# Ledger of designs, part 17: peptides against a protein of PDB entry 7PB4

Target 1, 105 residues: chain A of PDB entry 7PB4
Amino acid sequence: KMLNIKEYKEKLLSTLGEFLEDHFPLPDRSVKKKKKNIQESSVNLITLHEMLEILINRLFDVPHDPYVKISDSFWPPYVELLLRNGIALRHPEDPTRIRLEAFHQ
Target 2, 218 residues: chain B of PDB entry 7PB4
Amino acid sequence: DALQMAVGYFEKGPIKASQNKDKTLEKHLKTVENVAWKNGLASEEIDILLNIALSGKFGNAVNTRILKCMIPATVISEDSVVKAVSWLCVGKCSGSTKVLFYRWLVAMFDFIDRKEQINLLYGFFFASLQDDALCPYVCHLLYLLTKKENVKPFRVRKLLDLQAKMGMQPHLQALLSLYKFFAPALISVSLPVRKKIYFKNSENLWKTALLAVKQRNR

## One batch from the design tools (peptide)

Design b1_p11_1_s3 (made by RFdiffusion4, then SolubleMPNN; from b1_p11_1, 7 letters changed)
Fold by OpenDDE base, seed 2:
Formats: structure tokens, sequence, C-alpha cells
Structure b1_p11_1_s3 (fold): chain B 105 residues (1-105), chain C 218 residues (1-218), chain A 11 residues (1-11)
């Protein structure tokens, strides 16, 4: 049973990966570092695929607290995309935490 | 320079100790407005001020006024637009600010230096079609951005679903007509032959300013 | 659509 869920999850993520890369790619951060001293923290943004993988993993690994903290690696458009489409939900008391929507209820 | 001082004020924020915070803010805001409408703003000034307007650092009234004066002297950087879209998604701006931004983006579209990065945001703009307040302006933006490669069966279905929900809106019909042009096999529905595409262009707040910009850059 | 795709994939 657990192996089937993992395999299904991997197949799901792989199938989603191509779609997400084609339709929701990260913008090229050719932010020309103009030389001035503002430490724009070069936060590496994760892909939408990686974000979904994190959310799915958290749901399976910690089903009683399936929330993931939004990090600086989470591109805001991706977070909004997931929330707006009802794929993810914000924690009711902590807007910095999101979970995958339980589509099975 | 008065403009540099004004931009610097908005970037750094109000100094805590000033008794005349509102008067100082209004002075700097008027400086930005006057320069923007008279001469336009440099791409760097737009980059700074656009982010400020969308970050939620100031109140909605201030943000609205800043956004209304995001008039280029020459060009707008595509990077500024990408960052702005990111700020819209942080949720620190009002719904009215989001609408104003999309109106601005459509109005200023020809003044954006490059479109490659904006084209990558196609999916995000398309996802915003479900917002009834944004839908007319997003349809117009998508009409400007859409390439053959963007016309997919799932997007066609979503547009048809939106049409079923909202009725035969002129802006949806315009976008659907473009989709049918690129992919006629995906849209079997007879679209009314509209000789004229009508977007809500009558509300272009920047029409006079943009004419002046085009005249100065000729 | 993304939801439906995710739902179809999670179902």
Amino acid sequence: as target 1 above (105 residues)
Amino acid sequence: as target 2 above (218 residues)
Amino acid sequence: MLRLMIEELLL
C-alpha cells in the first residue's frame, strides 16, 4: 500500500513536471546585479514542481500537521496560483503556512 | 534633484521623527506626479516606485497615486514588470490596485523593452481570468501576449467555461477569436464575426500621457 | 485546470 502511494506520487509528480515547466516556468532572473551594495539575497527560487512535491510530501509524512512554511524560495506567483486554484490552503492562524488541499474529503 | 529626493523618500520610507510626515509625503508624491506627467520617469525610477506601490509599504491612496504616475520617459524594464507581478501575488495590495496594475500593464505594453520574461508569465495571467474584476483587463493583456504555442485545449475549455458563466463578454470573445485564429480545430463554436475588437480602452487613464511620450521619442 | 489535473493525478 505505501509503495503504491509512493510510486503513484512519483508518477504524478513526473507527469506534472513537464506540464508545469511548459506552462509555469520560472522567469529568468537575469536580474543584472547592478553593482550597488544592496545585498539582494540571491534566494534560489524553487520550481512549481518542487513546491508541489514539498506539499505532497508533507501531507503524506505528517498528515496531522500537513502545513509547510512559506520560505523565500517560494515564488509568490506560485503560492498565489496554488491558493487561488484551491490546490493549497493557508493555515487559519498562520498565513505563512500552507497545505495541500485534501481533495479526498 | 527634487525627483531623486522624492524617490529616495519612498524607497527609504518616512523618517520616524518628522512631525510633518503627511506634508512631506504629499510634497514628494506631487514631485513624482509632476515629473511623470510632464517628462515621464526613467526606467530605474519606475522600477523603484512600481515595487513600492505594490509592496503595501504605503496606504492604498498613496499606492494608487504612485501607480497612476508610472509613465515612462522612454521604456519600462520587463524585470520591473516581473517583480511587480510577484508583488501582486504577495497579497499586500488591494483589489483596486490589482485592477489598476493590469490597466497600467495594458496601457504601457508597447513601452516595455522586452517581452520574453512577460511571455513566461502567460500561465499566471491566464489563471487570473477567474477574477471577475480582473477578467476584462487580463483578456486584453492575453490578447497582446498570446502566441500559437499558448493556445492549448485546456485553456480553450477554461475560456468556454468562463463564457458559460459570465456570458458572451466582448473581451472574452476577442480572446476566443484570437485563439480560433491560431487553433481553429480547437474551437468548433461559431464565434460572432465582430468587425471590431472592443476592450475597455475608453478608460485608459494614460492616453494623453502616452501620446506625449510617443511624440518625445520620435 | 491545474486543480483538476492535480485531482486527477491525486485520485
Scores: peptide ipSAE 0.040, ipTM 0.796, DockQ to the pose 0.319; fails the geometry check
Fold by OpenDDE base, seed 3:
Structure b1_p11_1_s3 (fold): chain B 105 residues (1-105), chain C 218 residues (1-218), chain A 11 residues (1-11)
Amino acid sequence: as target 1 above (105 residues)
Amino acid sequence: as target 2 above (218 residues)
Amino acid sequence: MLRLMIEELLL
């Protein structure tokens, strides 16, 4: 049972990787910000694939608290995409935390 | 100048101690509106004010007024649009603000300096087609953005499903016709040969302003 | 849509 879930996880992540990169790439932040002193923290955004990997890993590693805290590395469009499509759910009491939707019907 | 003070007010927010917060807000808002409609705004001013309008920092009425006066003097930075779409996804703005933003984005599309980063947002715009209020404007935006590489079987299926659900909407037919042009093998359905593409006139709110911008940049 | 795509990729 556990091996089948791990294999399913890896297959899911591998199959989604190319699709997510092709259809939901990160915007290139390479616009030369002229040095205006706005400390916009150079937060490195993670890919949608990496975000899903984090969510899946959390579900497997900590199934009793499968929630991940939304960091500044989480691009808001990706968070909205996951929530809108029912792939992720917000924590009922803490909107800064999200979990992978249990595909277990 | 008065515009810089107004932009600075919106950026920093109201100073806690002002007894006349509403009068000060209205004064600065009128300053921005007057300059925007008369001369247009610099790309930097649009960058600041567009983000403010979508961040949820102010009430819906104020955000709507700010967004309505996002008229460029010359160009709009694509980075400002990418940031704006990010704010829309945070969900701090109203549904009416989202509709207004897509109308604005369509109306101002030609004034955006570059399209490369906006084209990367294609999937996010396409995902918004399921919102009945956004669908007409998103179809128009997608019509402007769609390249051959964006036309995929799953997107064709989704558009046909939307047509089955919503009926033969002119904006959806326009987008489907473009999809059929790029990938005729993916769309077996006979689309009515419409000689004229009909989108909702999103530009009506800015028609006079857009003419003035085009005249200044000639 | 993305769910359907995920489902189609999983099927």
Scores: peptide ipSAE 0.037, ipTM 0.791, DockQ to the pose 0.156; fails the geometry check
Fold by OpenDDE base, seed 1:
Structure b1_p11_1_s3 (fold): chain B 105 residues (1-105), chain C 218 residues (1-218), chain A 11 residues (1-11)
Amino acid sequence: as target 1 above (105 residues)
Amino acid sequence: as target 2 above (218 residues)
Amino acid sequence: MLRLMIEELLL
């Protein structure tokens, strides 16, 4: 039973990955290395798929604290997309933390 | 020059020790406004100031004034727009600032140097249709961006659901008509045959300035 | 659509 759930999760995440890449790709950072001192933090942005995977995994692994801290790798438009569509919720006391919405209500 | 000093002030922020912080801020803001409305701003100046206006570094009144003077001398960098959209999503700017940004983006659309990365943001703009205050301007933006590949069944459904909620809004009808043009099989509903497409605020705040920019670049 | 797909994932 657990193996089937994991495999199903992986298959569904894979299917979501293609959809998300087609419809919500990351913008190409023109990393034109112009040398000047602005610490544009070379933070690698994660895909929307990876973000969702993190949120889903946290919900399953730590159901009592299903919140993930928003890192610099979380592209703000993705965070906003998830929040606006009711896919994710902010922590009521810590706006730097988000969770996947419990759709099981 | 005075403009570089003004931009540098906004970029670095106010020096803590200035007793006349408000007077200094107003001086620099007026400098930016005067140059922008007279000559337009360079792409680099717009890049800096646009991000500042959306970052929440300054108060809403200042941010509004900065956005109102984001007038290009020649072009706006697409990268500046992508970064601006990112800042918009951080949520440190007011709702009125967001509306003003989308109005600006529509008004300045033809002055953006490239559209490839902006087209990748299509899904994000489409998601912003749910905001009643943004919806008219987002519909106009999407009308400018929409390609055949963007017209999907799920987006058609969302537009129809929005129409059911909001009624037959002219801006929504304009977007639906474009969707029907690209994918007639996805839209069975009869759309009113409107000879003219009407978007809210066809007369933008920048009309006079944009005419002047176009005249200088001829 | 995305929400529905995610809902199906969580179910």
Scores: peptide ipSAE 0.040, ipTM 0.798, DockQ to the pose 0.384
Fold by OpenDDE base, seed 4:
Structure b1_p11_1_s3 (fold): chain B 105 residues (1-105), chain C 218 residues (1-218), chain A 11 residues (1-11)
Amino acid sequence: as target 1 above (105 residues)
Amino acid sequence: as target 2 above (218 residues)
Amino acid sequence: MLRLMIEELLL
């Protein structure tokens, strides 16, 4: 049973990866680091694929608390995309935490 | 310069507990408004002020006034638009501010220096079509951005579903007509031949200002 | 759509 879940998860993530890269790529931040001291926190944004992987992993690894804390690596448009499409839900008491929606319920 | 002082006030916030915070705010806001409508703003000034207007740092009334005076002297940086879209998704701005931003983005589209990164946001804009308040303006934006590569069967289905839900809206018909132009095999439905494409509020708030900008840059 | 794709992939 666990092996089938891992294989299914890997297949899901692999199939989603190509679609997400094609249709929802990260903006290229490669524009010139002009030294404006805006601490644009050198936080590397994660891909939408990586974000979904984190959410899926959390749901499987910690099903009783499937929420992930939104970090600075989470690009706000991706968070909004997941929430707006009902793929993720905010924690009712902590808007900084999101979970994957259980599609099987 | 009075403009630099005003921009600096909005960027850094009030340096001192001025007894008259509201008068100081209004003074700087009027300075920005006067320069923007008279001469336009530099790309760097728009970059700063646009982010401030969408960050939720100030109240909705102030943010609305700032956004209304985001008139370029020459160009708007694509990076400013990408950052602005990010701020919209943070959810610190009002629904009315989001609508105003999309109206602004459509109105200022020709003044944006590059489109490569904005084109990458196509999927995000398309996902915003489900918002009834944004839908007319998002359709107009997508009409400006759509390439043949963006026309996919699933997007066609979503537009047809929206049309079924909302009825035959002129802005949806315009976008569907463009999709049919790029991919006629994906859209079997007969679309009414409209000689003129009309988007909601073709009379934008900036019409007079944009004419003046175009005249100064000739 | 992304939901449907995820649902189709999760089913």
Scores: peptide ipSAE 0.041, ipTM 0.800, DockQ to the pose 0.269; fails the geometry check

Design b1_p11_1_s4 (made by RFdiffusion4, then SolubleMPNN; from b1_p11_1, 7 letters changed)
Fold by OpenDDE base, seed 2:
Structure b1_p11_1_s4 (fold): chain B 105 residues (1-105), chain C 218 residues (1-218), chain A 11 residues (1-11)
Amino acid sequence: as target 1 above (105 residues)
Amino acid sequence: as target 2 above (218 residues)
Amino acid sequence: MLKLMIEQLLE
């Protein structure tokens, strides 16, 4: 049963990956290193696919606390996309945490 | 110069100790407004101020005034627009600010130096069509951005669903007509042959300013 | 739309 869930998860993620890459790619941050010392921490943004993978994994690994903390690697448009479309939900008490919406209820 | 001081004030924030914080803020805001409407702003100034307006650092009234004076002297950096879209998604700006931003983006579209990265945001703009307040302006933006490769069956379905929900809106019809032009096989519905595409261009707050910019850059 | 796609993939 666990193997089937993992395989299903992988298949889901793989199928979604192509779609997400085609329609919701990360913009090329030509971070022109303007010389001034503002340590714009080159935070590496993750893909929408990777973000969903994190959310799905958390739901399966920790179903009693399926929330993921929003990191600086989470591109705000992706977070908004997931929340707006009801794919993810914010924690009611901690807006920095989001979970995958349980579609099976 | 006065503009540099004003931009610096907004970037660094108010120094805690000034008894006249509101007066200082108003002074700097007026400086930015005066320069923007008279001469336009440099791309670097727009980059800084646009992010400030959308970051929620200041109140809605201030943010609105800043955004209204985001008038380029020459060009707007595409990177500034990408960053701005990111700030819109953080949720610290008001709904009215979001509407104003999309109006601004449509109005200033021709002054953006490049479109490659903005085109990558197509899916995000399309997702914003579900917001009734944004829909007219997003349709106009999408009308400017849409290429044949963007016209997909799922997007056609979404537009038709929106039309079913909202009725035959002129801005939706304009976008659908463009979609039909690129992919006639995907849209079987006879669209009324509208001779004139009507977007809410009558509400362009920057019409006079844009004419002045075009005249200066000729 | 993404929700529908995810839902379809989860079915």
Scores: peptide ipSAE 0.041, ipTM 0.806, DockQ to the pose 0.223; fails the geometry check
Fold by OpenDDE base, seed 3:
Structure b1_p11_1_s4 (fold): chain B 105 residues (1-105), chain C 218 residues (1-218), chain A 11 residues (1-11)
Amino acid sequence: as target 1 above (105 residues)
Amino acid sequence: as target 2 above (218 residues)
Amino acid sequence: MLKLMIEQLLE
């Protein structure tokens, strides 16, 4: 059963990877390093694929607390995309935490 | 400069709890409005103010007024637009602000310096078609952005589903016609050959300002 | 849409 779930996870991630890269790529922050002192924290944004991987891994690794804290590396459009499409859910008491929706009917 | 002071006020926020917060805010807002409509705003000023309008730092009324005066002197940076879309997704903006933003984006589309990064947001804009309030404006935006590589079977299916749900809307028909142009094999449905593409005139709010910008850049 | 796409990919 665990092997089947792991295989399913890998297949899902693999299949989604190409699709997500093609249709939801990260914008290239050509942040022209003009030295203006705005500490725009050079936070490296992660891909949607990586975000989903984090969410899936959390669900499998910690099923009793499957929530992931939204970090600065989470691009807001990706978060919104996951929430809007019912792929992820916000924690009812902590809006800074999201989980993968259990596809288990 | 009065404009710099006004922009600085919105960026840094009110420093002192002065009793006249509302008067000061109104003064600076009027300054921005006056300059924007007369001369347009520099790309840097638009970058700052657009983000402020969409960040939820101020109330909806203030945000709406700021957004309405996002008129460029010359160009709008695509980076500003990308950042703005990010703010829209944070969920601190009202539905009306989102609608206004898409109207603004369509109206100002030709003044955006580059389109490469905006084109990468195609999927996000397409996902917003499901919002009934946004759909007319998003269709117009997608009509401006759509390239052959964006026309995929799943998007065609989604557009046809939307048409089935909403009926033959002019804005949806316009987008479908463009899709058929790029990929005729994907759309078997006979679309009425409409010679005239009809989108809601999103430019009406900025018509005079846009004419002025075009005259200055000539 | 993305959910549907995910579902279609999983079928």
Scores: peptide ipSAE 0.035, ipTM 0.788, DockQ to the pose 0.154; fails the geometry check
Fold by OpenDDE base, seed 4:
Structure b1_p11_1_s4 (fold): chain B 105 residues (1-105), chain C 218 residues (1-218), chain A 11 residues (1-11)
Amino acid sequence: as target 1 above (105 residues)
Amino acid sequence: as target 2 above (218 residues)
Amino acid sequence: MLKLMIEQLLE
């Protein structure tokens, strides 16, 4: 049963990958390294695919606490996209934590 | 330079615990407003101030005033717009500020130096159509951004669903007409032949300033 | 569960 769920998850993520890359790509940070000490938070943004993978994995691995902390690698538009479409939910007491929505079959 | 001092104040915050923080803030805000409306702002100044207005660092009244004076001397950097969209999604600005930003973005669209990265944000803008307050302005923005490659069956369905929910709105009809132009096979519904596309006049707030900018750059 | 998520993403 676990293998089937994992395989299904992988297939789903792979199918979504192309769609997400085409329609929701990361902006090219062609920020010219002008030397100004703006702590360009060298934080590498993760793809929407990677973000969903993290959320799905957390739901399966820790179903009693399926929340993931929003890190600096989480691009805010992606977070908003997931929340607005009901794909993810914020923790009721901690807005820095989000979970994948449990879609009832 | 008074403008540099004002921008620095907003960027770095108040240097001295001035007993009269409100008077100092008002002074710097007026300086920015005066220069912006008279001469426009440099792209670097807009980059700094736009982010400040959307970051939630100051109150809504201050943010609104800053955003209203984001008038370019010449061009707006595309990077500033991309960063601004990110700030909007952080959720530290008010709904009214979001509306004002989209109005600003539409009004200033021709002054943005490049569109390649903004075009990549198409999906995010499209997702914002479901917000009733933003929908008219987002439709206008999408009308400016839409390419043939963006016209997909699922987006057509979403627009038709929105029309079913909200009724026949001029801004939705304008966008649907553009979609039909690019992909007539995807839209079998007869759209009323509107000779003139009417969007809400987003430019009204900046009409005089935009005319002045165009005159200076001729 | 995941099907609905996909549908929502495609919407």
Scores: peptide ipSAE 0.052, ipTM 0.836, DockQ to the pose 0.100
Fold by OpenDDE base, seed 1:
Structure b1_p11_1_s4 (fold): chain B 105 residues (1-105), chain C 218 residues (1-218), chain A 11 residues (1-11)
Amino acid sequence: as target 1 above (105 residues)
Amino acid sequence: as target 2 above (218 residues)
Amino acid sequence: MLKLMIEQLLE
């Protein structure tokens, strides 16, 4: 059963990957290193695919606490996209945490 | 330079020691407003101030005033717009600020130096169509951005669903007409032949300022 | 669409 879930998860993620890359790509940070001291925190943003993978993994690995803390690597538009479309939900008490919506109702 | 001091104030925040924080804020805000409406702002200044306006660092009244004076001297950096969209999604700005931003984005669209990265945000803008307050302006923005490659069956379906929900809105019809132009096979519905594309508030808040910018850059 | 797709895949 666990193998089937993992395989299913991998298949889901693989199928979503191309779609997400095509329709919701990350903007190219023109890292023009202009030298001025603006601490642009070089936070590496993750793809929407990777974000979903994290959320899905958390749901399966820790179903009783399926929430993931929003890190600096989470591009805000992606977070908003997931929340707005009902794919993810914010934790009721901690807005810095999100989970996948349980679609299996 | 008074403008540099003003921008610096907004960027660094109020220095703790000023007894008259509100007066200082107003002074700097007026400085920015005066320069922006008179001469326009440099791309770097817009980059800084636009992000500040959307970050929630200041109150809604201040943010609104900043956004209203985001008038370019020459060009707006695409990167500034991308960053702005990011801040918009953080949710620290008011709904009215979001609306104003999209109005600004439409108004200033031709002054943005490049569109490549903005075009990549197409999906995000499209998702914002569900917001009733944003929908008219997002439709206008999408009308400006839409390429043949963006016209997909699922987006057509979403637009038709929105039309079913909201009725035949002029801005939605304009976007649908463009979609039909690019992909006639995807839209079987007869669209009313409107001779003129109509978007809400075709007269933007910046009409006079934009005319002045165009005259300076001739 | 994304939700529907995800829903279909999670079903």
Scores: peptide ipSAE 0.099, ipTM 0.821, DockQ to the pose 0.336; fails the geometry check

